# Designs tried in a protein design run: peptides against a protein of PDB entry 6TME. Part 40

Target 1, 324 residues: chain A of PDB entry 6TME
Amino acid sequence: NRLKRAYIALQAWKKAFYSDPFNTAANWVGPDVCSYKGVFCAPALDDPSVLVVAGIDLNHADIAGYLPPELGLLTDVALFHVNSNRFCGVIPKSLSKLTLMYEFDVSNNRFVGPFPTVALSWPSLKFLDIRYNDFEGKLPPEIFDKDLDAIFLNNNRFESTIPETIGKSTASVVTFAHNKFSGCIPKTIGQMKNLNEIVFIGNNLSGCLPNEIGSLNNVTVFDASSNGFVGSLPSTLSGLANVEQMDFSYNKFTGFVTDNICKLPKLSNFTFSYNFFNGEAQSCVPGSSQEKQFDDTSNCLQNRPNQKSAKECLPVVSRPVDCS
Target 2, 324 residues: chain A of PDB entry 6TME as posed
Amino acid sequence: NRLKRAYIALQAWKKAFYSDPFNTAANWVGPDVCSYKGVFCAPALDDPSVLVVAGIDLNHADIFGYLPPELGLLTDVALFHVNSNRFCGVIPKSLSKLTLMYEFDVSNNRFVGPFPTVALSWPSLKFLDIRYNDFEGKLPPEIFDKDLDAIFLNNNRFESTIPETIGKSTASVVTFAHNKFSGCIPKTIGQMKNLNEIVFIGNNLSGCLPNEIGSLNNVTVFDASSNGFVGSLPSTLSGLANVEQMDFSYNKFTGFVTDNICKLPKLSNFTFSYNFFNGEAQSCVPGSSQEKQFDDTSNCLQNRPNQKSAKECLPVVSRPVDCS

## One batch from the design tools (peptide; made by RFdiffusion4, then SolubleMPNN)

Design b1_p10_7_s3 (from b1_p10_7, 7 letters changed)
Fold by OpenDDE base, seed 5:
Structure b1_p10_7_s3 (fold): chain B 324 residues (1-324), chain A 10 residues (1-10)
Amino acid sequence: as target 1 above (324 residues)
Amino acid sequence: SSVLEESRKK
């Protein structure tokens, strides 16, 4: 019965394919769905004597089509990996029936609409990858209430502010890059306990960086480049004991880049180019260290190459934003 | 960033 439902679902999906360049679904014929390419069966959790469809892996199949509502019949699926296809439309709400969903990867497709809130209905979800799509609108705050290991949101059309609930996230990796997020980074960011990598690249974020960033003791990658951040770098960044890659380039930062930042013990690469910094410690100068790579290009630094002109610098440097 | 390429390379 469960495999029969899976058959119905998979056949409906095959019919929803507009193009299958690699003939991935060519063998999707007959009731033996466990033999289908990209379909993986396993013993059911509730009855090991029953075989069920537990996983889908159609990664890199370049399939054009959509996800039909019949996919909701795949109630035993825990792994759904369909990245790097050309699936369009919306994520069907019928997927709410997939209560065992553990990893959901629909990245690098043509999905549209608001954030797929059906993902929030999955109690056991650990991995969410919806990047490189055309999802739009606001990010639901509830996403960070989930016990996710990774949250990939980059390269979409998300807008509005980053939810304050971000501090509740237990994810080790979170990407916001290349969206239209606006506003400030929430101060609650410092409450992220397991964060290793966070990327804000290429949004419309603004304001001062919150001091609470310095509480991210486990962060190894912090990239806030290509935004509208202002003010000085928080002195609390000296608390990033494990940061290896740090990028603040292409913002509107001012002030002095201090020793306590550039001498961070694990720092390997620190890019603060294309800002309005008017000073840097000797430890921040490119070439000053063999173990660390710095980029101070296009700031307002004296006696450094490739800096902004006085004409460009003066209006900004003379009116620094007070982040206090 | 290598982070942005994760999962897609799987």
Scores: peptide ipSAE 0.042, ipTM 0.799, DockQ to the pose 0.205; fails the geometry check
Fold by OpenDDE base, seed 2:
Structure b1_p10_7_s3 (fold): chain B 324 residues (1-324), chain A 10 residues (1-10)
Amino acid sequence: as target 1 above (324 residues)
Amino acid sequence: SSVLEESRKK
């Protein structure tokens, strides 16, 4: 029966704990798994008269251990939340048997290895959080074929380029921050339909920003700071009618910061510091508005404080990258 | 980023 299988899985997991500081699994004794702390039962979808383990919530338990393959016996689990622990190793491929998986949160752990491709096998997955781990290698392009509401990938060891399939994503929030992604932002980014927040902070991205970013009409947060982007800001950024927070700081941008960008109707904070911009519209000057905050520090602007020296600016400004 | 901070608090 289903609860017997769950018992086997949960007991195997308890044996895989190296440390349980809060004694979370202290009551994980006996066949009544529905009484286990952090284990939640519900009527089965196929038979309401049968109770099954439908959810796991061990968030913030600081448990050290690993995920044993026997967890694949939890075939009725739709919610798996184990963030803020010290689980190590890899995500077991046996979790492919959890075909009802809806929300998967293993963030803030010590997981290693490549992207957990088992997550791609779950047909009903809506929420994926794997941030703050040590996952490495390439991001599989198929991740953006999933009908996910949110994709959290930040603070890992992912490398290579961002897949062009990003345009297929229907996620409202996507984070790439603090990885080792390289290459250009795909032009297909403009095809994202439901995007509200996207963060590229602290990668090795380069090239020109694609003009298609301006098609992201619903984006409220766009952060591309701490990368290697070059060229001018796309004029199409004037299309970001709902952007509130925009950050292009710590790149190698050149050219003129235009009035059309700084006068965006919902813009609250616009940071373009630590670049090589050689001009800005009056509307972009810090202090020019009471409703908007700007930072133009450490550029190549004339008659502004805290700018780069001519020696630092001249080699870059004299050789502007043409993104056309 | 405020987005990253908020996400960690959840």
Scores: peptide ipSAE 0.035, ipTM 0.781, DockQ to the pose 0.225
Fold by OpenDDE base, seed 3:
Structure b1_p10_7_s3 (fold): chain B 324 residues (1-324), chain A 10 residues (1-10)
Amino acid sequence: as target 1 above (324 residues)
Amino acid sequence: SSVLEESRKK
């Protein structure tokens, strides 16, 4: 039966634990898997009279170990939450058998290897959190073809470019931060119809910001800090009617920061420090508003404190990148 | 960003 299969899977997993500091799996004994700590049972969707393992929650258990292939026997699992452990190795391909997977959180572990493509095989997946691991290589463009609510990729070793398929994403939250992504932000970004928060912090992204960013009407958080972006800020950013937190700091932006950006109606924090901006509107000056916080530190602004020297500014400001 | 730290062990 299904619970017997679950027992086999869970016992195999227990054997794969190298360390269980909180003795989380201490009660993982016997056939009654529904009593196991962190294991949750529910009536099967196809037969309500049958009890199945529907969820795993081992968050914050600090367990060291790996995910054995026997986990593929947990075919009824829809919720898999094992964040903040010390699991290592790769995500087993056998998890493709978990066709009901709805939420998959393996964040803050020690997983390695390429993007876990098994996640792409789950037709009903809505939440994917793989952040704070050591996943590497290219991000599969197919990730954005899935109807995900959230995509957390930050703090990994992903490289290459951001797929142009990003525009197909229906996710409200997407994080790319602290990877090794390079190239430009795709122009298709403006097609993300449900986007609320997007974070690009600390990558190797470059080029001009696409004008299409201004089409992100629902975005509340836009952070592109700590990259290699060049050129001026797109005038179309005036279209970000709901943006609250915006960060362009630690880039190579030039030009003038306009009123149309700094007077965005929902803007609460706008950081554009550590760039090469050579002018700003009065509305962008820190302290000019009680409702908005600005940081213009370390630019090429005249008559402002804590700016770059003329020697640092002149070579960059005199040769602005034309983004048109 | 609060989003970045949300799933980290405290």
Scores: peptide ipSAE 0.040, ipTM 0.784, DockQ to the pose 0.229
Fold by OpenDDE base, seed 1:
Structure b1_p10_7_s3 (fold): chain B 324 residues (1-324), chain A 10 residues (1-10)
Amino acid sequence: as target 1 above (324 residues)
Amino acid sequence: SSVLEESRKK
């Protein structure tokens, strides 16, 4: 019965293909769905004597089409990987029936609409990749209540603020890059216990960086470049004991870049170019270390090459934003 | 970032 339902689902999906350049679904014929290319069967968790469709892997198939509601019949699927296709439309609400969903990767497609809230219905979800789509609207705060290992949201059309619930996330990797997020980074960010990599690149974020960023002891990558951040870098950044890659470029930061930041023990690359910094410690100067790379280009630094003109600097530097 | 670069390779 389960495989019959899977057959119905997969045949409906095949019919929903507009183009299959690699003929991936060419063998999707007949009731033996376990032989279908990209379909993986395993013994059912509730009955090891029964085979069920446990996984879908159609990555890099360049398939054009949509996800029909019949996919909700794949109730035993735990792994759904369909990245790098040309699927369009919305994620079907019927996928709520896939209660075993563990990894959901629909990245690099043409999906549209709001955040696929159906993903929030999966109790065991650990991996969510929806990057490189056209999802839009607000990010639901509940996403960070999920016990996810990774949250990939980059390269979409998400807008509004980053939810304060971000501090509840246990994800090691979170990407917000290349969306339309606005507002400040929530102070609750410092409560992210397992964070290793966080990327805010290319949004409309603004305000001061919260001091609580310094509490991210396990972070190895922190990229906040290409936003509208203002003020000085928090002194608490000295607490980033494991940061290797740090990028604050293309913002409106002011003030002095301190030794405490540039001498971080694991720091490999620190880019703070294209801001309005008016001073830097000697340890921050590019070339000052063989082990670290710095970029101080296009700031308001004295006696450094490739800086902004006085005309550009004076209006900003003379009116520093107080983040206290 | 390294994360984004890896994502682009998909």
Scores: peptide ipSAE 0.036, ipTM 0.785, DockQ to the pose 0.318

Design b1_p10_7_s4 (from b1_p10_7, 8 letters changed)
Fold by OpenDDE base, seed 5:
Structure b1_p10_7_s4 (fold): chain B 324 residues (1-324), chain A 10 residues (1-10)
Amino acid sequence: as target 1 above (324 residues)
Amino acid sequence: SETLELSRIK
């Protein structure tokens, strides 16, 4: 019965394929769905004597099509990986019936519409990858109430501010890059106790960096490049004891880049180029360290190469934003 | 960013 439902779902999906360049679904014929390419069966959790469709892996199949509502019949699916296809449309709300969903990867497709809120209905979801799509609108605050290990949102069309609930996230990796997020980074960011990597690249974020960033003790990668951040770097950044990769390039930062930042013990790469910094400690100078790589290009630094002109610098440097 | 490079996308 459960496999029959799966058959109905998978056949409906096959019909929803506009193009299958690798003939991935060529063998999707007959009731033996467990033999279907990209379909993986396992014993049901509630009855080990019953075989159910537990996983889908159609990664890199370059399939064009959409996700039909009949996919909601795949109620035993815990792993759904369909990245690097050309699926379009929206994520069907019928997927709410997939209560065992554990990993959901629809990245690198052509999905549109608002954030797929159906993902919020999955109580056991641990991995969410929706990057490289055309999702738009607001990011629901509830996403960070989920006990996710990773949240990949980059390369979409998300707008609005980053929810303050971000501090509730237990994710080790969170990407916001290449969206249309605006506003300030919430001060609650410092409460992300499991965070290792966070990327804000290429948004419309602004304001001062919150001091609470310095509380991110486990962070190894912090990239806030290509935004509209202003003011000085928080002195609390000296608390990033484990940061290895740090990028603040292509912003509107001013002030002095301090020893306390450049001498961070695990720091390997620190890029603060294309800002309006008017001073840096000797420890921040490119070439000053063998184990650290710095880039101070295109700032307002004296006696350094490849800096902005006085004409460009003076209007900004003379009117620094006070973040206090 | 290394984070962006770490992907199931090949």
Scores: peptide ipSAE 0.048, ipTM 0.804, DockQ to the pose 0.237
Fold by OpenDDE base, seed 3:
Structure b1_p10_7_s4 (fold): chain B 324 residues (1-324), chain A 10 residues (1-10)
Amino acid sequence: as target 1 above (324 residues)
Amino acid sequence: SETLELSRIK
């Protein structure tokens, strides 16, 4: 009996709650698990006459606790949303039994440990949100072999480099922001065929931006701010025909910001402040356009306000990194 | 960035 197994799992989970401020699990009593708040049943895929637990939604319940291994008994769950709680510990490996997992959202919790590799075992996973946790270590390259629509990794403790397998990703949205990623952005990034939004904010990334970024024709948001990138902006950025939001601020970029970048047809906001750019085209000047917003603050530009001093600029501008 | 905000999926 699938519902009996679900009952065992859910009761084990209730016992794993340390705090339930909104009494979300108050009605988690008795065998009728389909009546439990946040538990959703549906006909089983393999037998429509059988009712199974297909979804969990405990978003914003502020529940403190952990995920017990008994959750592996919820083998029919396809949707698991428990964001904005205070769950701690690790994601149980027993969840590998949830082979129908389609959307997994554990964001904004207190999970720790390495990347939850159990997520890689789910063959049908399309949405992965683990942001705003304390996951650590390296990102498994296999994550980008998954046919995911979205990958949210931001605000964790991930380290090491971004895997070169990123080019294999079919995700439309990928966030790396506010981790400890280092190294260069892989050149394979240009192979991300479905990418719309990618965010690298606040890491320890470095090196030159790969020219292949210009191949991201569908990108609407590209944010690489608050890193250690060097060199000039790739001329191939002129290929970002659909980019609306672009941010390169708080890096160590040098060189000239060209018309070809600032005149991108869909560009709405372009922030390149807090770098070491020594020139910009007229089209890049803040206020030069009604439909575009630019920020060139704190660069090494001549005849512009709020720029770095010559003392700050000279050591960097005189030694530009050659990205060729 | 709006992209960094918590998921609104329920």
Scores: peptide ipSAE 0.046, ipTM 0.800, DockQ to the pose 0.182
Fold by OpenDDE base, seed 1:
Structure b1_p10_7_s4 (fold): chain B 324 residues (1-324), chain A 10 residues (1-10)
Amino acid sequence: as target 1 above (324 residues)
Amino acid sequence: SETLELSRIK
């Protein structure tokens, strides 16, 4: 039966624990898996008279170990939350059998290997959190074909380019931060319909920002800091009617920061420090507004404090990148 | 960003 399979899976998992400092699995004894700490049962969808393991929550258990293939026997699990542990190894392919997977959170662990493509096999997945791991390699473009509410990829070892399929994503939050992504932000980014927050911090992204960013009407957080972006800020950024937090710091941007950007109606914080901007509107000057915070530090601005030297600025400012 | 800050907590 289903609970027997769950028992086999959970006991195999317990055996895969190297350390359980909080004794989370101490009561993982006997066939009554529904009483196990962190294991949650619910009536099966196909038969309400049958109890099944529907959820796992081992968040913050600091458990060291790995995920054994027997976890594939937990075929009724829809919620799998094991963040903030010390699980290592790879995500088992056997998890493809968990066809009801709705939320998958393995963040803040020590997982390695390529993107866990098994996550792509879950038709009903809405939440994917794999941040703060050691996943590496290319991001499969198919990830953005899924109807996900959130995609957390930050603090991994992902490399290569951001797939153009990003425009197909319906996620409200997407994080790429602190990886090794390279190349340009795809122009298809403007097609993201439900995007509220997108974070590119600390990658190797380059090129010009696509004009299509201005189409992200619902975005409240846009952070592209600590990359290698060049050129001017797109004039279409004036279309970001709901942006509150915007960060372009630590790039190689040039040109003039315009009023229509700094006067965005919902803008509360705009950081464009550590670039090569050679001008800014008065509305962009730090202290010019009580309700907005600006940082123009370490640019090539005249009559502003804490700017780069002429020697440092001249080679870059005199050769602006044409993004047109 | 605020999103990343929240991510560090969990």
Scores: peptide ipSAE 0.037, ipTM 0.778, DockQ to the pose 0.317
Fold by OpenDDE base, seed 4:
Structure b1_p10_7_s4 (fold): chain B 324 residues (1-324), chain A 10 residues (1-10)
Amino acid sequence: as target 1 above (324 residues)
Amino acid sequence: SETLELSRIK
């Protein structure tokens, strides 16, 4: 039966533990898997009279080990949360059998290898959190074909470009931060109709910001800091009617920071420090508003404190990148 | 920010 399969899976997993500091699996003994710490049972969707393992929650257990292929026997699991452990290795392909997977959180572990493509096989997946691992390689374009609410990819080793398919994403939150992504932000970004928060911090992204960013009417957080972006800020950013937190710091932006950006109605924090901006509107000046916070540090602004030297500014400011 | 949350299950 299903619980027997679950027993096999969970015992295999227990065997795959190298360290269990909190003795989380101490009670993982016997056939009553529903009593196991971190294991949650529920009536099966196809037969309410049958009890199945529907969820795993081992968050913050600090368990060292790996995920054995026998986990594929947990075919009724919809919630898999094992963040903040020390699991290593790869995500087993056998998890493709978990067709009810709804939320998958393996964040803050030591997983390695390419993007776990098995996640793409789950038709009902809504939440994907693989951040704070050592996943590497290219991000599969198909990830954005998934009807996900949130996509957390930050703090990994992903490289290459951000797929053009990003525009297909229905996620409200997407994080790319602290990877090795390169290239430009795709113009298709403006098609992300449900986007509220997007974070690009600390990558190797470059080029001009696409004008289509201004189409993100519902975005509240937009952070593109610590990259290699060039050119002027798109004038279309005036369309970000709901943006509250905006960060373009630590890039190579040039040009003038306009009123249209700094007067955005919901803007509370706008950081554009550590760039090569050579002008700003009065509305962008730190201290100009009690409702908004600005940081213009380390630019090429005249009559402002803590700016770059003329020697640093001149070579860049005199050769502005034309994004048109 | 939702980006600071590690999991939906806390």
Scores: peptide ipSAE 0.042, ipTM 0.787, DockQ to the pose 0.171; fails the geometry check

